# Ledger of designs, part 47: peptides against a protein of PDB entry 5KEZ

Target 1, 320 residues: chain A of PDB entry 5KEZ
Amino acid sequence: NVAIYNPFRPWWERYQPVSYKLCTRSGNEDEFRNMVTRCNNVGVRIYVDAVINHMCGNAVSAGTSSTCGSYFNPGSRDFPAVPYSGWDFNDGKCKTGSGDIENYNDATQVRDCRLTGLLDLALEKDYVRSKIAEYMNHLIDIGVAGFRLDASKHMWPGDIKAILDKLHNLNSNWFPAGSKPFIYQEVIDLGGEPIKSSDYFGNGRVTEFKYGAKLGTVIRKWNGEKMSYLKNWGEGWGFVPSDRALVFVDNHDNQRGHGAGGASILTFWDARLYKMAVGFMLAHPYGFTRVMSSYRWPRQFQNGNDVNDWVGPPNNNGVI

## One batch from the design tools (peptide; aimed at target 1 D309)

Design b2_p20_5_s1 (made by RFdiffusion4, then SolubleMPNN; from b2_p20_5, 12 letters changed)
Fold by OpenDDE base, seed 2:
Structure b2_p20_5_s1 (fold): chain B 320 residues (1-320), chain A 20 residues (1-20)
Amino acid sequence: as target 1 above (320 residues)
Amino acid sequence: SPAARSAFEKKLREELLKWY
């Protein structure tokens, strides 16, 4: 991924790939392979956060400022380490003036235009699908158990399916023969927009963002909500079917929300309420549960916004 | 912030607000 130094090595740089090399601030490929092996040997499975919708931001300077030193040029859509070129992006398909998503009520824009300037890959192309599949298959062959598909809302479900159809079975050294990778897709569907979580059910599980949002409201006793109303928690609250749901109290994005909009989300900053929420989640039989392991950072609020919401995990001069 | 995901986070917050 790109190495960002202003601000200094933010968490979100990891979501701006310039290659599919397993070479990041967390380590090199050998170290990753070693970790996967050690985890698998004790029954701990690894799921990779796969960023396959896009490459880095269009405004990032060209050069070799990346975690593995690979050259890239966002301006010319040149990613030779893959390789990708201008033919592999949706620049000509997106019809907005900016090239970015401008209207989330237009499903075509949401899928074909850039998410906040991130160069949008042409996932309809078999070449692009194959390059992504090769990346994911390499991980599968190393021994990972599955994937979180980042920004799935911004990919056509059929394109995702086409990639998934190219995937190997899981490594038989640790998994039963014929096992398929576990797939869960990050899709934000809180209603009111044309793209629905159900569009993605065919590919795997989907993140249910209603879960953390509504649970936070209930536990905070907002709007007259009562804990007793959680009796029919799950489908009874309009959530996706349990067998399609990946549920969580918070994630790295909504931990960084400010008072407006995301205020219902419970995080470790509200320790007591957070423990209540996580405890309830683990106890209640709905969805596949994910527990967050995060960190504190020096929050600094200016005009209601944390100017330090970019801060990544604890590190020593960029070294984790 | 020049964070590429800043607008995404903003959108998330906006969507969450619909439930209040």
Scores: peptide ipSAE 0.026, ipTM 0.390, DockQ to the pose 0.058
OpenDDE base, seeds 1, 3, 4, 5: peptide ipSAE 0.008, 0.017, 0.022, 0.016; ipTM 0.373, 0.374, 0.353, 0.475; seeds 3, 4 fail the geometry check

Design b2_p20_5_s2 (made by RFdiffusion4, then SolubleMPNN; from b2_p20_5, 10 letters changed)
Fold by OpenDDE base, seed 4:
Structure b2_p20_5_s2 (fold): chain B 320 residues (1-320), chain A 20 residues (1-20)
Amino acid sequence: as target 1 above (320 residues)
Amino acid sequence: SPAAESAREKALRAELLKWY
């Protein structure tokens, strides 16, 4: 991915890929293989956060300032380490003046235009699908158990399906023969937009962002809500079917204060309430649960926003 | 409300997924 130095190595630089090389702040491919092997050997499975909707931001300077030194040129849509070129992006498909998503009520914009300037891959192209599949298959062959698909709302479900159909079975060294990768898709659906979580059920599980938002409200005793109302927690609260849900109290985005769920989201900053929420989540039989492992950072609020929301995990001069 | 949450989502994406 792009190496960002202003601010200094933010967490979100990882979501600006320039190649599919397994070479990042966290280590190289050999180290990754080693980690996956060690984890698998003790029954810990690895699920990769796969950034496949886009490459890096369109305004990033061309060069080799990347975690693996790969050259890239956002201006010309040149990512030779893949390789991608101008033919592999949705520049011509997006019809907005800016090239970015301007109206989230337009599903076509949401999927065909750039997410906040991030170069949007033309996932309709078999070439692009294949390059992504190759990346994911490489990971599967290493021994990962599945994937979180980042920014799934911004990809056409059919394009995702086409990629998934190209995926290998899981590595038989650790998984039963014929096992398929576990897929969960990040789709923010709180209602009010045309794109629905249900659009993606065919590809795998989806993130249920209503879960953390509503649970936070209940635990905080907002709006007169009581824990006793959680009796029918799950589908009874209008959430997606349990077998399609990946649930969580917070994630890295909404932990930073103004994401999906807003102020209702509980985090480790509210330790007691957070423990209650996480405990309830783990105890209640709804969805596939995800527990957040985060870190503290020096928050600085300006106008209600943390100006240090970019701060990544503890590191040594950028190396994690 | 769903509308309010959607607005926050948009704001979050704009702020957190920086591209420059």
Scores: peptide ipSAE 0.025, ipTM 0.545, DockQ to the pose 0.325
OpenDDE base, seeds 1, 2, 3, 5: peptide ipSAE 0.025, 0.024, 0.028, 0.023; ipTM 0.609, 0.660, 0.663, 0.650; seed 3 fails the geometry check

Design b2_p20_5_s3 (made by RFdiffusion4, then SolubleMPNN; from b2_p20_5, 7 letters changed)
Fold by OpenDDE base, seed 5:
Structure b2_p20_5_s3 (fold): chain B 320 residues (1-320), chain A 20 residues (1-20)
Amino acid sequence: as target 1 above (320 residues)
Amino acid sequence: TPAARSAREKALRARLLTWY
């Protein structure tokens, strides 16, 4: 991914890829392989957050300022480490004046235009699908158990399916022969927009962002909500079917007030209420559960916004 | 500053504002 120095190595640089090399601030490919092996040997499985909708931002300077030194040029859409070129992006397909998503009520913009400057990959092309599949298959062959697909809302479900259809079976050193990767898709659907989480059920599980948002409201006792109202929690609250749901109290985005759920989202900053929410989630049978492990940072609020929401995990002068 | 934020951060915040 890109190496950003202003601000100094923010967490979000990880979501701006320039190659599919397993070489980041967290380590190199050999170290990753070693970690996966060690985890698998004791029954801990690894699921990779796969950023496959886009490459880095269009405004990032060309050069070799990346975690593995790979050259890239956003201006010319040149990513030779893949390789991608201008033909592999949706620039000509997006019809907005800015080239960015301008209207979230237009499903074609949401999927074909840039997510605020992030170069949008042409996932309709078999070449692009194959390059992504090669990346994911390399991870499967290393021994990962599955994937979170980042920004799935911004990809056509059929394009995702085409990629998934190219995936290998899981590594038979640790998984039964013929096992398929576990897939869960990040889709933000709180209603009011044309893209629905149900559009993605055919590809695997989906994130249920209503879960954390509604649970936060209840536990905070907002709007007269009571714990007793959780008697029909799950499908009874209008959530997706349990067998399609990936549920969580918070994630890295909404922990910073960026994503779906707003101020209702409970986090470790509200320790007592957060423990109640996590305890309830783990005790209740609805959905596949995910527990967040995060870190503290020096929050500084200005006009209701944390100006330090960019701060990444604990590090030694950029080295994790 | 808002201008210094990543494209992803800006997009995520924009989405949040459309829902609330």
Scores: peptide ipSAE 0.050, ipTM 0.726, DockQ to the pose 0.073
OpenDDE base, seeds 1, 2, 3, 4: peptide ipSAE 0.037, 0.045, 0.038, 0.045; ipTM 0.745, 0.759, 0.750, 0.758; seeds 1, 3, 4 fail the geometry check

Design b2_p20_5_s4 (made by RFdiffusion4, then SolubleMPNN; from b2_p20_5, 11 letters changed)
Fold by OpenDDE base, seed 4:
Structure b2_p20_5_s4 (fold): chain B 320 residues (1-320), chain A 20 residues (1-20)
Amino acid sequence: as target 1 above (320 residues)
Amino acid sequence: TPEERSAREKKLREELLKWY
């Protein structure tokens, strides 16, 4: 991914890929293989946060400022380490003036335009699908158990399916023969927009963002909510079917929105309430549960926003 | 209230979307 130095190595640089090489702030491919092997050997499975919707931001300077040293040029859409070129992006499909998503009520531009300037891959192309599948298959062959598909809302479900159909079975050294990768898709569906979580059920599980939002209101006793109302927690609250749901109290994004005020999301910053929420989540039989492991950072609020929300995990001069 | 819930959800959605 792109190495960002202003601010200094933010967490979000990881979501700006320039290659599919396994070189990051966390280590190289050999170290990754070693980690996966060690984890698998003790029954801990690895799921990769796969960034396949886009490459890096269109405004990032060309060069070799990347975690694996690969050259890239956002201006010319040149990512030779893949390789991708201008033919592999949706620049011509997006009809907005800016080239970015401007209206989230337009499903087409949500999927065909750039997410906050991130160069949008043409996932309709078999070439692009194959390059992504190659990347994911490499990870599968290493021994990962599955994937979180980042920004799935911004990909056509059919394109995702086409990629998934190219995937290998899981590594039989650790998984039963014929096992398929576990897929969960990040889709933000809180209602009011045309893209629905149900659009993605065919590809795997989907993040249920209503879960943390609603649970937060209950635990916080907002809007007259009571714990007793959680008796039918899950589908009874209008959430997606349990077998399609990945649930969580918070994630890295809404965790950083905590200081904005008015957010129902509970985080480790509200330790007591957070423990209640996480405990309830783990105890209640709904969805596939995800527990956050995060870190503290020096929050600095200006106008209700944390100006240090970019701060990544503890590191040694950028190396984690 | 339902209105407050809707407002909070809308705000949450807006806040989450800007993090991409």
Scores: peptide ipSAE 0.015, ipTM 0.411, DockQ to the pose 0.088
OpenDDE base, seeds 1, 2, 3, 5: peptide ipSAE 0.000, 0.014, 0.013, 0.014; ipTM 0.335, 0.385, 0.393, 0.393; seeds 1, 2, 3, 5 fail the geometry check

Design b2_p20_6 (made by RFdiffusion4)
Pose (drawn by RFdiffusion4):
Structure b2_p20_6 (pose): chain A 320 residues (1-320), chain P 20 residues (1-20)
Amino acid sequence: as target 1 above (320 residues)
Amino acid sequence: TEYEPYFFFAHDYEKLASLA
């Protein structure tokens, strides 16, 4: 991914890919393979955060400011380490004047245009789908059990299916024959938009962002909500079917207060209420549960938004 | 695990706690 130095090494630089080499601040390919093997050998699975909707920001300076030293040039769309060229992006397919996503009532541009200027991969091309599948198959053979598909709302459900069609079964040393990767797609669907999370049920599960937003408001006793109202918690509150939901109280994004749910999301900063919300979630049968494990940063709210929400993991001059 | 390129689920944490 792009090594971003202003601000200094933000957590979200990892969502701007430069190549598919397994080489990050978290470690190299040897350390990654070692981790997957050791965890599988004790019966704990690894699920990878797959960033496949885009490469890096279009305004990022060309050069080798990358976590493996790979060269890249966003202005010329050259990502030779993959390789991707300008033919591999949606510049000609997007219809907005800016080339970015401008209107979320238009389901087409949400898919074909650049998400906040991030170079949008042409996922309809077999070559691009093959390069992504090659990356995910490399991970599957190492032994990962599934994927979180980042920014799934900005990918066509069919393009996702075309990529998944190309995946190997899970490593037969650890998983039964015919096992398929566990897919959960990150789609923020709070209603009121043309894109529905149900559009993605053919590919795997989806993140249910209504879950934590509603639970936070309820536990905080905001907006007239009471815990007694949780008697019908689940699809009774308009959530996706339980067997399609990946649920959580907070995630790495919205624990910073800017996300789906804003200030209502309970986090480790609100430890007493947070424990209660996690407890309710873990005790209730709805969904497949994910628990957050975080790091501290110097929060600094100005106008209800944290100006330090970009700060990366604890580090010494960028080394984690 | 916030920054890690991978994720664990609730049951993984219970398995790790039992091995500890």

Design b2_p20_6_s1 (made by RFdiffusion4, then SolubleMPNN; from b2_p20_6, 9 letters changed)
Fold by OpenDDE base, seed 5:
Structure b2_p20_6_s1 (fold): chain B 320 residues (1-320), chain A 20 residues (1-20)
Amino acid sequence: as target 1 above (320 residues)
Amino acid sequence: TEWLPYELFAEDYERLKALE
């Protein structure tokens, strides 16, 4: 991914890829392979956060300022480490003046335009699908158990399916022969927009962002909410079917006050309430649970916003 | 001695009950 130095190595640089090389602040491919092997050997499975909707931001300077030193040029859409060129992006499809998503009530913009400047890949092209599948298959062959698909809301479900149809079975060294990768898709659906979580059920599980938002409201006892109202928690609260749901109390985005859920989201900053929420989540049978493991950072609020929301995990001069 | 979940989070449990 791109190496950002202003601010100094923010967490979000990881979501701006310039190649599919396994070479980041977390380590190189050999180190990753070693970790996956050691984890699998003790029954811990690895699921990769796969960023396949886009490459880096259109405004990032061309050069070799990346975690693996790969050259890239956002201006010309040149990513030779893949390789991608100008033919592999949705610039011609997006009809907005800025080239970015301007209206989330327009599904075509949400999927064909740039997410906050991130160069949008033309996932309709078999070439692009194949390059992504090659990346994911490499990870499968290493021994990962599945994937979180980042920014799935911004990809056409059919394009995702086309990629998934190209995937190998899981590595038989650790998984039963014929096992398929576990897929869960990040889709923010709190209602009010045309794109729905149900659009993606055919590809795998989806994130249920209503879960953390509503649970936070209940545990905080906002708006007269009571624990007794949780008697029909799950589908009874309008959530997706349990067998399609990945549930969580918080994620890295809404932990920083961004994304779905707003101020209702409970985090480790709310220690007691957070423990209650996580405990409830783990005790209740609804959905497939995900527990957050995060870190503290020096929050600094100005005008209600944390100016340090960019801060990444503890590191040694940028190296994790 | 191994702690039981209730022992670890007894205060939170009581708070949960109060929210009913």
Scores: peptide ipSAE 0.008, ipTM 0.457, DockQ to the pose 0.032
OpenDDE base, seeds 1, 2, 3, 4: peptide ipSAE 0.000, 0.006, 0.006, 0.000; ipTM 0.302, 0.336, 0.305, 0.299; seed 2 fails the geometry check

Design b2_p20_6_s2 (made by RFdiffusion4, then SolubleMPNN; from b2_p20_6, 8 letters changed)
Fold by OpenDDE base, seed 5:
Structure b2_p20_6_s2 (fold): chain B 320 residues (1-320), chain A 20 residues (1-20)
Amino acid sequence: as target 1 above (320 residues)
Amino acid sequence: LEWEPYFLFAEDYERLKALE
């Protein structure tokens, strides 16, 4: 991914790929392979956060300022380490003036335009699908158990399906023969927009962002909500079917206040309430549960927004 | 409208708020 120095090595640089090389601040491919093997050997499975909707931001300077030293040129859409070129992006499909998503009530914009400047891959192309599948298959061969598909809301479900259809079975060294990768898709659907979580049920599980938002409201006792109202928690609250839901109290985005759920989201900053929420989530049978592990950072609020929301994990001069 | 996770530039965030 790109190495960003202003601000200094933010967490979100990880979500700006310039190649599919397993070479980042977290380590190299050999180290990753070693970790996966050690985890699998004790029954701990690895699920990779796969960024396949886009490459890096269009405004990032060209050069070799990346975690593996690969050259890239956002201006010309040149990513030779893949390789991608201008033919592999949706620039010509997006009809907005800025080239970015401007109207989230327009599903076409949401899927074909850039997410906040991130160069949008042309996932309709078999070449692009194949390059992504090669990346994911390499991970499968290493021994990962599945994937979180980042920014799934911004990909056409059919394009995702086409990629998934190219995936290998899981590594038989650790998984039964014929096992398929576990897929869950990040889709933000709190209602009111045309893109729905149900559009993605055919590809695997989806994130249920209503879960953390509503649970936070209840535990905070906002709007007169009571714990007793959780008696029909799950589908009774309008959530997706349990067998399609991946549930969580918070994630890295809404923990920083600018993701889905707003101020209702409970985090480790509210330790007591957070423990209550996580305890309830783990005790209740609805959905497949995900527990967050995060870190403290020096929050600085201006006009209700944390200006330090970019701060990444603890590091030594950029090295994790 | 729902907020998106990646705000690379402060101006993008402000622009999106204006479009809400």
Scores: peptide ipSAE 0.028, ipTM 0.530, DockQ to the pose 0.021
OpenDDE base, seeds 1, 2, 3, 4: peptide ipSAE 0.019, 0.026, 0.020, 0.021; ipTM 0.502, 0.532, 0.501, 0.526; seed 3 fails the geometry check

Design b2_p20_6_s3 (made by RFdiffusion4, then SolubleMPNN; from b2_p20_6 with T1M Y3W F8L H11E S18A)
Fold by OpenDDE base, seed 4:
Structure b2_p20_6_s3 (fold): chain B 320 residues (1-320), chain A 20 residues (1-20)
Amino acid sequence: as target 1 above (320 residues)
Amino acid sequence: MEWEPYFLFAEDYEKLAALA
């Protein structure tokens, strides 16, 4: 991914890929293989956060300022380490003036335009699908158990399916023969927009963002909410079907919202309430649960926003 | 175009708040 130095190595640089090489601040491919192997050997499975919707930001300077040293040129859409070129992006397909998503009520913009300037890959192209599949298959062959698909809302479900259909079975050294990778998709569906979580059910599980928001409200006792109201927690609260849901109390994004978190979202900053929420989540059968493991950073709020929301995990001169 | 951090759009946070 792109190496960002201003601010100094933010967490979000990881979501700006320039290649599919396994060289990051967290280590190289050999180290990753070693980690996956050791984890698998003790029954801990690895799920990779796969950034396949886009490459890096269009405004990033060309060069070799990347975690693996690969050259890239956002301006010309050149990512030779893949390789991608101008033919592999949706620049001509997006019809907004800025090239970015301008209206989330327009599903075509959401899928075909740039997410905050991130160069949007043309996932309709078999070439692009194949390159992504090769990347994911490489990870599968290493021994990962599945994937979180980043920014799935911004990809056409059919394109995702086409990629998934190219994937290998899981590594039989650790998984039963014929096992398929576990897929969960980041889809932000809070209602009021044309893109729905249900659009993605065919590809795997989806994130249920209503879960943390509603649970936070209850635990915080906002609006007269009571724990007893959780009797019909899950589908009874309008959430997606349990077998399609990946649930969580907080994530890295809403953890960096205003105040101690995003709105009703509970975080480790509110330790007592957070433990209550996480405890409830783990005890309740609804959905596939994800527990956040985060870190403290020097928060500095200005106008309700943390100006240090960019701060990444503890590191040694950028190396994690 | 200026680069912005990779995070949820403001409208998403507003929607989350509305769910509270």
Scores: peptide ipSAE 0.024, ipTM 0.552, DockQ to the pose 0.030
OpenDDE base, seeds 1, 2, 3, 5: peptide ipSAE 0.022, 0.024, 0.021, 0.024; ipTM 0.519, 0.536, 0.536, 0.544

Design b2_p20_6_s4 (made by RFdiffusion4, then SolubleMPNN; from b2_p20_6, 6 letters changed)
Fold by OpenDDE base, seed 5:
Structure b2_p20_6_s4 (fold): chain B 320 residues (1-320), chain A 20 residues (1-20)
Amino acid sequence: as target 1 above (320 residues)
Amino acid sequence: LEWEPYFLFAEDYERLAALA
């Protein structure tokens, strides 16, 4: 991915890929392979956060400032380490003046335009699908168990399916023969927008962002909400079917006030309430549960926003 | 309100906030 130095190595640089090389601040491919093997050998499975909707930001300077030293040129849409060129992006399809998503009530913009400047891949192209599938298959062959698909809302469900249909079965060294990768898709659906979580049910599970938002409201006792109302927690609260839901109290985005849930989201900053919420989530049968492991950073609020929300994991001068 | 991730620039956040 791109190495960003202003601000200094933010968490979100990880979501600006310039290649599909397994070479990041977290380690190289051999180290990753070693970790996957060791984890699998003790029954711990690895699920990769796959960034396949886009490459890096359009405004990033060209050069070799990346975690694996690969050259890239956002201005010309040149990513030779893949390789991608200008033919592999949705620039020509996006009809907005800025080239970015401007109206989230326009599903076409949401899927064909750039998410905050991130170069949007043309996932309708078989070439692009194949390059992504090759990346994911390499991970499957290493021994990962599945994937979180980042920014799934911004991809057409059919394009996702086309990629998934190219995937290998899981590595038979650790998984039963014929096993398929576990897929869960990050889709923010709190209602009010045309893109729905149900659009993606055919590809795998989806993130249920209503879960953390509503649970936070209840635990905080906002708006007269009572814990007794949790009697029909799950589908009774308008959530997606349990067998399609991946549930969580918080994630890295809404922990920073981004994404979905707003101020209702409980985090480790509210330790007591957070433990209550996580305890409830783990005790309740609804959905497939995910527990967050995060870190503290020096928060500095200005006008209700943390100006240090970019701060990444603890590191030594950029090295994790 | 719902926000999108990856606010790379302050102006992007402000722009999206204005549209929400």
Scores: peptide ipSAE 0.027, ipTM 0.529, DockQ to the pose 0.021
OpenDDE base, seeds 1, 2, 3, 4: peptide ipSAE 0.027, 0.025, 0.020, 0.025; ipTM 0.507, 0.554, 0.517, 0.529

Design b2_p20_7 (made by RFdiffusion4)
Pose (drawn by RFdiffusion4):
Structure b2_p20_7 (pose): chain A 320 residues (1-320), chain P 20 residues (1-20)
Amino acid sequence: as target 1 above (320 residues)
Amino acid sequence: GEPQPGFLYAGDAVAGGSAR
C-alpha cells in the first residue's frame, strides 16, 4: 500500500493498494504465512480484508513511497508490480465531470467512478478479475478462511461473483474438501439509497451497519429509545436475515465517530456502556458476531469530528 | 462459506476500516 507521510502514516493508507505483494507494516510474506499456519494449527481462522475495488488515490505522487518499495505512478495509471495499466481502470467508463462519485442516488456512478479519487479498477475485464483472483488464491492456499470485501457497495454484485467464481476451495490440510471461503461484504445500507445490501446476498454475507447504530442509540437511551424495545431485536427491526448478517457494535472505521451512526456508536472510550452493548450482542442469537480490538490515539474533537481520526497504530517513527 | 472463529487481518495493526 501507499506509504503516506502527510499525515504521518495514517491507518487508512492501507486502503490504497500499490500491489498485491504481501508486504506491509504488519510484516512480510514469510511472517504472514507463519501467522496463518500457526493460527490454523490451533483452530483459529484468519479472514483477510480484501481491498479490490481500487488502487491508490489518483493524486498520489509517483515514485516508490510504498510499503515494499514498489514503483507506481497514479497519474499515468502504471502499477507495474501487479501489473496494471491505464487499460485496467474505469476512466473511460465513468460519466461524471470530475471522474469521481458525485451522486449516490445514481447506482451506476457509485460503481464506475472513483471513490474519493481512488483509482477505480475495471472489474468487468477478465484480466483484472484474474489478477485479483490470483491474489486471493495466493491467500487461500496459504490457508485463510475467508474475506472481508472492502467497499463492496462500489462494486457490481456480478463483478464480485465473477471474481469469486475463480477462487480455489479452502486449503485441504485444514478444511474439509469442497469448503468455500467465507465472504462478508462491506455495504453500508441504512435505507434510503438505490443500492440495497440484499443485492449482494448471492455472494456471501453483508455487514449489518444498522445493528450497531441502533444498539448504540438504545443503550445510550437517545431519541426516545429504551432497552425494553429490544424484545424483537433482529429482522424485526428491519435488519437483513440473521443468516446473512455479520454484526458488530463498532468497527475500525465508525469507532472514530464520523461513520455510519456518528456519535451514537459505542466504543472502548465508553467502556461501561460498551461492555453492556457487546454483552447484549454476544448473548443474542442474531447474526455472526465480530468483536473489535483497537488501539488508542489522541482524540481531539472539533465540531463533533475528531481531527486525529487518521492517526495510525502505535509506532516508533512509523514502525508498528 | 461457513464462518468459524478467527481474526480479521488487514496487513496493519487493526482491520475493519474503510477507504477514504

